# Ledger of designs, part 146: peptides against a protein of PDB entry 3EFO

Target 1, 262 residues: chain A of PDB entry 3EFO
Amino acid sequence: SQLADLYKSCETDALINFFAKSAFKAVLHQPLKVIREILVNQTAHMLACYRKNCASPSAASQLILPDSMKVLPVYMNCLLKNCVLLSRPEISTDERAYQRQLVMTMGVADSQLFFYPQLLPIHTLDVKSTMLPAAVRCSESRLSEEGIFLLANGLHMFLWLGVSSPPELIQGIFNVPSFAHINTDMTLLPEVGNPYSQQLRMIMGIIQQKRPYSMKLTIVKQREQPEMVFRQFLVEDKGLYGGSSYVDFLCCVHKEICQLLN

## One batch from the design tools (peptide; made by RFdiffusion4, then SolubleMPNN)

Design b2_p18_3_s2 (from b2_p18_3, 7 letters changed)
Fold by OpenDDE base, seed 4:
Structure b2_p18_3_s2 (fold): chain B 262 residues (1-262), chain A 18 residues (1-18)
Amino acid sequence: as target 1 above (262 residues)
Amino acid sequence: LKIVSSYREGDAWVITFE
């Protein structure tokens, strides 16, 4: 059907960009609660329409997403959890204004990365490979105390180190003997010159390529205070300021769809 | 609700809750 074709051709990243800019514009004249409700409602309506008109009949316990929108909920949740749309006094007006303006100027690719960061398992790097490591889901559940992860969202770059990260990798990256010796105040990796260090630097360079902003590097040790900031970018987890986890949001969307169709 | 399973079915991604 014509509608089915429409869903097949849908580009979720473009939709998220549109929704983000629309919502962030609306912040100037509508309550945040209303804006969030509208976003959820729009998401539910789009998916309800698909289920009603395009999908085969399914059980009420099932959420049916068109393939083109399989990641719509996770991105939408990220949008909803952005500081611009959160009604928390802990978030300064300046920060809201800053991020609002940033997103208003972002293209589709930029906003996609901004709302859902790349999280790369650096500890799995093959120095002989030219391929970037496969990104993992932005959740604490995907981290490992034995791992080293690079996170980037187009504005910030974090190198997260597990408390049990391999000493040989630490030596390779930082030229120090252990986790405890890593200086988290530095914003640049030392030029150690070994293959692993060079590979990591290359990856960082690739990530930085074509991004409009220079991403400042923050070194984060697990269980230290700066990790709290890092965890804010684990967007699939429950938000620090009351935002839902990805799973919770899926449940919410599912319920909303059911309500629309019942 | 909890996610029980997720899988591709044709042009759709199906998530089952319980």
Scores: peptide ipSAE 0.561, ipTM 0.948, DockQ to the pose 0.930
Fold by OpenDDE base, seed 3:
Structure b2_p18_3_s2 (fold): chain B 262 residues (1-262), chain A 18 residues (1-18)
Amino acid sequence: as target 1 above (262 residues)
Amino acid sequence: LKIVSSYREGDAWVITFE
């Protein structure tokens, strides 16, 4: 059917870019609450239409996502949790204005990375491989105290270090004997020159490649104060300013779909 | 990100990526 073909041809990254720009434009003329409601409704309507017209019969308790839109909800939730769409006094008008302008000029690839960062387990690096490590979901549940993770969203880059991260890796990256010796005020990794350090630098270079902005590196130690800033980029978790977790959002969308179809 | 698998967690299907 024509509708089925439409869903097959759908590009979620393009949709998110469109929704983001549309919402951020609407901020100037509509209440934030209304904008958020519209985004949720649009998401629910698209998925409800698919379930009604294209999907095979399924239990009412199931959320059915077409292949082309399987990642739409997670990106939509990230959009909803962006500071531009939040009414919180903790967020300055200047910050909202700044991010609004940034997104309004972003291409499809840029906005995708911006809303859902890459989170790479650096502690699993194979120094003999030219491949990037497989990204993990942006949630605290995917971090480990024994791990080292690199996060990048096109604007910022973070190197997160677990409190129990391997001393050998710390030595390899920072040329210091332990976690406690790492200087988090550094914005550049030292030139240690070992294979692990070189591989990490290569990965950072690949991530930076073709990005419109230079991502400054922030080193973050687990359980230190700056980690709170890092955690804000774990977009699948519950937001600091009242945003839903990804799971909560999926449940919300599911309920909306059910209401539309009942 | 590519979808690798999905599983039920609570009332939602959780998607894994690679």
Scores: peptide ipSAE 0.395, ipTM 0.881, DockQ to the pose 0.075; fails the geometry check
Fold by OpenDDE base, seed 1:
Structure b2_p18_3_s2 (fold): chain B 262 residues (1-262), chain A 18 residues (1-18)
Amino acid sequence: as target 1 above (262 residues)
Amino acid sequence: LKIVSSYREGDAWVITFE
């Protein structure tokens, strides 16, 4: 059917870009609460329509997503948790205005990365391989105390170090003997010159490539205060200002779809 | 609700809750 073909051709990243810009435009003339409700309703309606008209019969306990929209919920949740759509006093007007302006000018690729960052386990790097590490889901559950992770969202870049990260990697990256010796005030990695350092720098360069903004590097030690900022970019987790986790949002969407179909 | 499983079925992605 035409409807089935429509879902097959759907591009989630394009949809999120559209929804983001539409919502951020609506902020100027609609209450934030209404905008959030519309976004959730639109998500539920699209998925309910698929289930009703395109999907095979399934149990009520199952959420059915078209393959093209399998990541729509996670991106939608990220959009809903963006400061532009939140009515929290902790978020300044300037910050809202800034992020609104940024997103309104972003292309599809930029907004995709902005809403869902890349999180790379760089402690798994094989210096003998030309392959880049595969990104992991943006959740604290994917971090390891023994690991080192690079996070980037097109605007910010973070190098997160676990408290038990390998000393040899610390030495390779920072040219210091231990975790305690790492200076988190630095915004640039030292030119150590070993293969691991060079590979990391190459990866950072690739990430920065073709991005419209230069990403400032922030070094983050696990369990130190600045880690709080880093954790805000773990978008699948519960937000600091009351935003839902990815799992909670999936449950919410599922329930709403069921309500629409029953 | 919690997620029990997730898998591909044809052109669909299926998430099971309990």
Scores: peptide ipSAE 0.570, ipTM 0.949, DockQ to the pose 0.919
Fold by OpenDDE base, seed 5:
Structure b2_p18_3_s2 (fold): chain B 262 residues (1-262), chain A 18 residues (1-18)
Amino acid sequence: as target 1 above (262 residues)
Amino acid sequence: LKIVSSYREGDAWVITFE
C-alpha cells in the first residue's frame, strides 16, 4: 500500500530534525507542557497509524515499530529531555536560548549526533585495524569500570575512564603510571607516539571530521564529581531533571498508542 | 510495564511488555 511504502521510506534523522526545530520554534508561542504533549502525541499517532494500517495483527502487550522508525522513540525522548523543552528553574534562560539557537541552525546529520551521542569503547581498540569500534548505547549500563569510552555529540568530546582501567592503556594514552596520576584538567591528549595513542588520536580525528564545531575534549574519571556532567549525555538513562529513561518512554508511548486504538 | 522481549519481525521491530 501507499502508506506502507511511506513508512519504508521514512528517515528518522530528518524527522527528529524537523520535530526539534518545530518544537524549538513553538517555545516562543506555546507553553512547554503543551509542546511536550504534542510531541508525544505525534509520536504515538504515527506509530498507531502504522500498527493499524501496515503492521500484522499483534497482541495488545506489544509495541510495533516500523524498521525505519526503530530509533524514533529514543531520539524523541532525547528531544523531550533537552533543556529547551524543560520547565526547570535550574536551567537558565541563557542556556535555553543558546541551545535553541544551536539546534535551529543544525542540519540533519548534526542534530542526529547532538541528540544521541556516539559512545565508543576505545579500550577494545585493535591498533592494527583502521575501523572504528562499534558504538554502544548511551547508558550507564554499557559502561565498564575496566573500560575507557569516548563520547562525542558534535559539540563536546569526553574521554571517560573507569576506576579499574588497564594501567597499560593509561600509560599508552597519558604516559602516566596509573589512573590516579591522570590530570583531568587537560583538554588535549599528550603526544605519546605509541600505536594505541596514535589510533585513539586517529579516531578522534575521524569523529571531528565534517563537524561544524571543534569539540572540546574533557577527561572524566569515574566516581569523580565531573562524571555527573558526563552522565547527562547518557541519554537513554533517566534524566537529571526528571526526564524519563528510554524504557520508561517506550512504556509511555505504548500506553498512548493503546489509548488511540482502543 | 516492563519490557520482556524485543526482536525484529519482517520490516518491524517488536517490543513486548507485561
Scores: peptide ipSAE 0.564, ipTM 0.948, DockQ to the pose 0.920

Design b2_p18_3_s3 (from b2_p18_3, 7 letters changed)
Fold by OpenDDE base, seed 5:
Structure b2_p18_3_s3 (fold): chain B 262 residues (1-262), chain A 18 residues (1-18)
Amino acid sequence: as target 1 above (262 residues)
Amino acid sequence: LELVSERREGDAWLLTFR
C-alpha cells in the first residue's frame, strides 16, 4: 500500500529537523505547553496510524515501531527536552534565543547530531584499526568508571574520564602519570605523539570534519563539577530541568497511542 | 508502566510494557 511504502521510506532525521524548525518557529506565537502537546500528539498519531494500517496485530501492551522510525521517539524526546521548549525560569531568554536560531538554520545532519550526540567509548580503541568505535547510547548507564568517552553534538566536544580510567591511557593521552594529574582547564590535548594519542586526535578530526562550527573541547573528570554540564548531553536520561527519560517518554507515547486506538 | 523487553519482528520493533 501507499501508506506502508511511506512508512518504509520515512527518514527520521528529516522528520526531526522539520518538527524542530516548525516547533521553534511556533514558539513566537504559541504557548510552549501547546507546542509540546502538539509534538507528542503528532508522534502518537503517526505511530497509531502505523499500528492501525500497516503493522501486524500485536498485544495492547506492546509499542510497535517501524524500522524507519525506531529512533523517532528518542529524537522527539530530545527535542521536547530542548531549552527552547522548556518552561523553566532557570533558562535565560538569551539561551533560548540562541539555540532557537541555531536549530532554525541547521540542516538535517546537523540537527541529528545536535539533538542526539555521538558518544564514543575511546578506551576500547584498537590502535591497529582504522575503524571508529561504535557509538553507545547517551545514558549514564553506558558509562564506566574504568572508561574514557568522547561526546560530540556538533557544537561541543567532551572528553569524559572515569575515576578508574586506565593509567596507561591517561599517560597515552595526557602524558601524565595519573587521573589526579590531568588538567581539566585545558581545551586542547597535548601532542604526545604515541599511536593512541594520534588515533584519538584523528577521531576528533573526523568528528569535526564538515561541521559548520568548531567544537570546543572540554575535559571532564568523573565526579567533578564540570561533569554536571556533560551529563546534560546524556539525552536518554532524565533532564535537569524536568525533562523525561527516554523510557518515560516511551511510556507516555504508548499511552497516547492506546488512547487513540481505543 | 515499565519497559520490560524490546525485540525485532520483521521490519518492526516491539517494545513490551508492564
Scores: peptide ipSAE 0.526, ipTM 0.943, DockQ to the pose 0.936
Fold by OpenDDE base, seed 2:
Structure b2_p18_3_s3 (fold): chain B 262 residues (1-262), chain A 18 residues (1-18)
Amino acid sequence: as target 1 above (262 residues)
Amino acid sequence: LELVSERREGDAWLLTFR
């Protein structure tokens, strides 16, 4: 059917870009609460329509996502948790305006990265490989105290270090003997020159490549205060200001779909 | 509700809740 074909051809990244820009435009003339409700409603309706008209029969306890929309919920949740759509007083008007303007000018690829960052386990790097490490899901559950992770969303770049990150890697990256010696005030990695350092710098360069904005590097130590900022980019987790986790959002969407169809 | 499983069925993904 035409409808089935539509869902097959759907591009989630394009949809998210559209929804983001639409929502951010609506901020000028609609309450944030209403905008968020509309986004959730639209998500539920799209998926309800798929379930009703396109999907094979399945149990009521199951949420059905077409392959093309597999990641729609997670991106939608990220959009909903963006500071532009939050009415928290902790978020400055300037910050809202800034991010709004940024997204309004973003292409599909840029907005995709913006809403769902790349999180790379760089502690697993093979210095002999030219391949980028596979990104992991943006959740605290994917971090490890023994790990070192690079996070980038096109605007910000973070190097997160676990409290038990290997001293040899710390030495390789920072040329210091231990975690405690790492200076988090630095915005550039030192030119250590060893293969690991070079590879990390290469990866950072690749990530920065073809991005319209220069990403400032922030060094983050686990369990230090600045980690709270970093955690906001773990978008699948619960948000600081009441935003839902990915799983919570899935449950919400599922319930709403059921309500629409029952 | 709790998400308990996720699997692919053809060109769709099934997320099971309990």
Scores: peptide ipSAE 0.529, ipTM 0.942, DockQ to the pose 0.958
Fold by OpenDDE base, seed 4:
Structure b2_p18_3_s3 (fold): chain B 262 residues (1-262), chain A 18 residues (1-18)
Amino acid sequence: as target 1 above (262 residues)
Amino acid sequence: LELVSERREGDAWLLTFR
């Protein structure tokens, strides 16, 4: 059917870009609460339509996502949790305005990365491989105290270090003997010159080259105060300012779909 | 509701809640 074909050809990243720009434009004329409701409603309607017209019958306890939209909910949740759409007083007007303007000018690829960062387990780097490590889901659950992770969203870059990150890697990256010796005030990695350091720098370079803006590097130690900022980019987790986790959002969408169809 | 499983069925993903 035409509808089935439409869902098969759907580009979620393009949809998110569209929804983001539409929502961010609407901020000028509509209450944030209404905008958020519209976004959720649109998501639910799209998926409800699929369930009704395209999907095979399934239990009411199941949420059905077409393959083309398997990541739609997570990205939509990221959009909903963006500071532009949040009315928390802790978020300055300037910050909202800044991010709004940024997103309004972003292409599809830019917005995709912006809303859902790359989180790379660099502690698993193979210095002999030219391949980037596979990104992990942006959640605290995917971090490990023994790990080192690089996060990038096109605007910011974070190097997160677990409290038990391997000393040999710390030495390799920072040329210091231990986690405690890492200076988190640095915005650049030292030129250590070993293969691991070089590989990491190469990866960072590759990530940077794909983006129109220079990403400032922030080194983050686990359990230190700056980690709170880093955690804001773990978009699948519950937001600091009341935003839902990915799973919670899925539940919300599922419920709304059921309401639409029943 | 809690997400308890996620599986692919054909060209769709089924997420089961309990």
Scores: peptide ipSAE 0.525, ipTM 0.943, DockQ to the pose 0.947
Fold by OpenDDE base, seed 1:
Structure b2_p18_3_s3 (fold): chain B 262 residues (1-262), chain A 18 residues (1-18)
Amino acid sequence: as target 1 above (262 residues)
Amino acid sequence: LELVSERREGDAWLLTFR
């Protein structure tokens, strides 16, 4: 069917870029509440149409996502949680304006990375391999106290260290004997010169490649105050300023689809 | 509602809630 073909050809990253720019344009003449409702409504309607016309029959307790849209909900939730679409006194007008302008100029690849960061388990690196580590989902549940993670969203780069990070890795990266000796005020990694350090630097370089902005590096220690800033980029978790977790958003979308079809 | 499982079936993903 024509509809089935349409869903198969759908590019979620392009859709999110479109939705983001459309919404961010609308903030100039529409209430934020209305814009958020429209975005949720559009998401639900698209998925409801798929369920009704394209999907195989399934239980009412199941949410059905076409493969092409398997990550649409998570990206949509990230968009909804962006400061531009939130009316919170803690968010300055300048910050909203800044991020709005940034997104309005972003291409598809840029906006995809911006809304959903890459989170890489650096502690799993094989120094004998040139392969990049597979990204993990952006949630606290995927972090480990024994792990070291690199997060990047095209604008910022964070190196997060668990309180129980291996001393050998700490020494390899920072040339210090322990977690306590790491200076979090640094914005550049030292050139230690060992294979692990070199590989990490290579990965950081690859991430920085083809990005329009130079990402500032922030070193983050688990359980220290700056970790709170880092946590805001774990986009699948509940937001600080009223945003839903990914799971909660899925529930919301599921309910709305059911309402549309019943 | 609680998400309890995710699986692929054909060209679609099924997310089961309880």
Scores: peptide ipSAE 0.534, ipTM 0.944, DockQ to the pose 0.944

Design b2_p18_3_s4 (from b2_p18_3, 7 letters changed)
Fold by OpenDDE base, seed 4:
Structure b2_p18_3_s4 (fold): chain B 262 residues (1-262), chain A 18 residues (1-18)
Amino acid sequence: as target 1 above (262 residues)
Amino acid sequence: LKLVSSYREGDSWVLEFE
């Protein structure tokens, strides 16, 4: 059917870019609550339409996503949890304005990365491989105390270190003997020169490539204060300022779809 | 509701809740 073809050709990243810019424009003349509701409704309507017209009959307990929109909910949730759309006094007007303007100028690729960061388990690096580590989902559940992760969203870059990070990797990256010796005030990795260090630097370089902004590196130790900032980029988790987890949002969307169809 | 499973079915991705 025509609708089925439309869903097959749908590009979620483009949709998110569109929704983001539309929402961020609407902030100037509509209440945030209304904007959020519109976004959720639009999401639900799109998916309800698919379920009604394109998908095979399914149980009420099932949320059916077209393959092209497999990640639409998670991105939409990220958008909804962006500081521009949150009504929290802890978020300054300047920060909202800044983020708004940034997104308004972002292309599809930029906004995709911005809303859903790359989180790379660099502790699994193969120094003999030119391939980047496979990104993991942006959730605390994917972190490990034994791991080292690089997070990037096009604006910020974080190097997160678990409290039990391998000493050999710490030595390789920082040229210090232990986790405790890592200086988190550094914004640049030292030029250690070993294969692992070089590989990490290469990866960081690749991530930085073709990004419009230079990403400042923040080194984060697990359980230290700066980790709280890092955790805000774990977008699938429950937001600090009241945003839902990805799973909770899925439940919400599912309920809305059911309401539309019943 | 709790998400308990997810799987591909044809051109769809199915999420199961309970």
Scores: peptide ipSAE 0.529, ipTM 0.942, DockQ to the pose 0.949
Fold by OpenDDE base, seed 3:
Formats: C-alpha cells, structure tokens, sequence
Structure b2_p18_3_s4 (fold): chain B 262 residues (1-262), chain A 18 residues (1-18)
C-alpha cells in the first residue's frame, strides 16, 4: 500500500531533525508544556497510524514499531529531555538559548549524534582491527566497572574509566600504573606510542572527522564528582531534571497509542 | 507497565509489556 511504502521510506534521523527544529522554534511563542505534549502526541499518532493501517493485528499489550522508526521513540525522548524543552530553574536562560541556536543550525547527522551520543566500549579494542567497536546503548546499565568507554555527541567527548579498569589499559593509554594515578585535568591523551594508544587515538580521530565542532576531551573517573556531568549524556536513563527513562517513555507512548486506537 | 520482551516480526519491532 501507499501508506506502507511511506513508512518504509521514512528516515527517522530526518524526522528528529525536523521535530527538534520545529519544537525549538515554537519555544519562542508557546509554553514548553504544550510543546512537549505536541511532540508526544505526534509520536503516538504516527505509530498509531502504522498499527492501524500497516501492521498485523497485535495484542493491546504490544507496542508495534515499523522498522524505519524503531529508534524514533528513543530519539524523541532525548529531544524531550533536552534542556531547551525543560522547565527547570536550574537551567539558565543562556544555556537554553545556546543549545537552541546550536540545534537550529544542525544537519541531520549532527542532530542525530547530538541527541543520542556514541558510547564506545574501547576496552574491547582489537589493535589489529581497523573496525570501530560497536556502540552500546547510552545507559549506565551498559557500563562496566572494569570497562573504559568513549562517549561523543559531536560537541563533547568523554573518556570514562571504571574504578576497576584494567591496569594494563590504563598504562597503555595514560602511561601511569593505576586508576588512582590518572590525572583527570588533562584534555589531551599522552602519546604513549603503543598499539592500543594509537588505536584509541585513531578512533578519536575518526569520530572527530568531518564534525563541525572540535570536541574537547574530558577524562572522567567513575565515582568522582565530574562523573555527574558525564551521566547526563546517558540519555536512556532517567533525566536529572525530571525527564523519563527510555523505558518509561515507551510505556507512555504505548498508553497514548492505546488511547487513540481503543 | 514494564517491558518484558522485544522481537522482530516482519518489517516491525514488537515490544511486549505487562
């Protein structure tokens, strides 16, 4: 059907870019609460339409996503949790204005990365491979105390180190004997010169490649105070300022769809 | 509600809640 073909051709990254810019434009003349409600409603309506017209009959307990929109909810939740759309006094007007302006100028690829960061388990690197490690979901549940992760959203880059990170990797990256010896004030990795260090630097270079902004590196140790900033980029978790986890948002969307169809 | 499973069915993803 024509409608089925439409859903198959849908590009979620383009939709998110559109919704983000539309919402951020609307901030100037509509209440934030209304904007958030509109975004949720639009999400629910699109998915309800698919379920009604394109999907096979399913139980009421099921949320059905077309393959082309399988990541729409997670990106939408990220958009909803952006500081521009949050009504919290802890967020300054200047910060809202800054991020609003940034997103308004972002292309599709930029906004995709901005709303949902890359989180790479670099402790799994194969120094003999030219392939990047597979990204993991942006949630604390995917971190490991024994792991080292690189997070990038096009504006910021974080190197997160678990408290039990392998000493050999720490030595390889920082040329220090242990986790405790890592200086988190540095914004550049030392050029240690071993294969692991070179591979990590290559990966960082690839991530930075063709990005419009130079991402400053922040070294983050697990359980130290600066980790709180890093955790804000774990976008599938519950937001600090009242935003939903991804799972909670899925439940919300599911309920909205049910209300539309039942 | 909680998500209990997810799987592919044709061109769709199915998320099961209970």
Amino acid sequence: as target 1 above (262 residues)
Amino acid sequence: LKLVSSYREGDSWVLEFE
Scores: peptide ipSAE 0.534, ipTM 0.941, DockQ to the pose 0.923
Fold by OpenDDE base, seed 5:
Structure b2_p18_3_s4 (fold): chain B 262 residues (1-262), chain A 18 residues (1-18)
Amino acid sequence: as target 1 above (262 residues)
Amino acid sequence: LKLVSSYREGDSWVLEFE
């Protein structure tokens, strides 16, 4: 059917870009609460339509997503959790304005990375491989105290180190003997010159390629104060300012779809 | 509601809630 073909042709990244810009434009004329409700409703309606017209019959306890929209909910939740759409007094007007303007000028690829960062397990690197490590889900549950992770969202880059990070990797990256010796004030990695260091630099370079902004590097030690900032980019987790986790959002969407179809 | 499982069925992803 034409409708089925439409869903197959949908591009989640393009949809999120559209919804983001539409919502951020609406902020100037509509209450934030209304905008958030519209976004949720639009998500629910699209998925309800798919379930009704395109998907095979399924139990009411199931949320059915077309393959093209597999990650639509997670991106939508990220959009809803963006400071521009939050009415928290802790968020300054300047920050909202800044984020709004950034997104309004972003292309599809930029907004995709912005709303859902890349989180790479650097501790799993094979120095003999030229391939980037597979990204993991942006959640604390995917971190490990023994791990080292690189996070990038097109604007910021973080190198997160677990408290039990391997000393050999610390030595390889920072040329220091232990976790305690790492200087978190640096915004550039030292020129250590070993294969591991070179590979990490290469990866960082690849991530930076074709991005409109130069990403500032922040070194983050687990359990130190700057980690709190880092955790805000773990977008599948519950937000600091009242945003839902990805799972909670899925439940919300499912409930709304059921209401539409009943 | 709790998400208990997720799997692919044809061209769709199925998320099971309990």
Scores: peptide ipSAE 0.527, ipTM 0.941, DockQ to the pose 0.943
Fold by OpenDDE base, seed 1:
Structure b2_p18_3_s4 (fold): chain B 262 residues (1-262), chain A 18 residues (1-18)
Amino acid sequence: as target 1 above (262 residues)
Amino acid sequence: LKLVSSYREGDSWVLEFE
């Protein structure tokens, strides 16, 4: 059908860019609460329409997503959790204005990365391979105390180190003997020169490549105070300022779809 | 509601809740 073809051709990254810019424009003349409600409503309506007209019959316990929109909910939740759409007093007007202007000028690829960061398990790197590690979902559940992860969203870059991260990797990256010796005030990795260090630097370079902004590097130790900032970029988790986890948002969308169809 | 599984079915991605 014509409608089925439409869903097959849909590009989630383009949609989220459109929704983000539309919402951020609306902030100037609509209440934030209304904007958030509209975004959720639009998401539910699109998915309800698919379920009704395109998808095979399914149980009420199932949320059915077209393949082209399988990640739409997670990106939508990230958009909803952005400071521009939140009414928390802890968020300064300047910060809202700054991020609003940034997103308004972003292309599809930029906004996609901005709303959902890349999280790379660099502790799994094979120094004998040129393969980049596959990104993992942005959730604390995907971190490990024994791991080292690189996070980037086009504006910021974080190197997160677990408390039990391998000393050999620490030495390879920082040229220090242990986790305790890592200086988190540094914004640049030392040029140690070993294969692991070079590979990490290469990965960082690839991530930075073709990005409009230079990403500042922040070194983060697990269980230290600055880790809280890093955790805000684990976008599938519950937000600090009232945002839902991805799973909770899925439940919300599912319920709304059911209400629309019943 | 609790998400318990997810899988592909044809052109759709199915999320199962209980």
Scores: peptide ipSAE 0.533, ipTM 0.942, DockQ to the pose 0.929

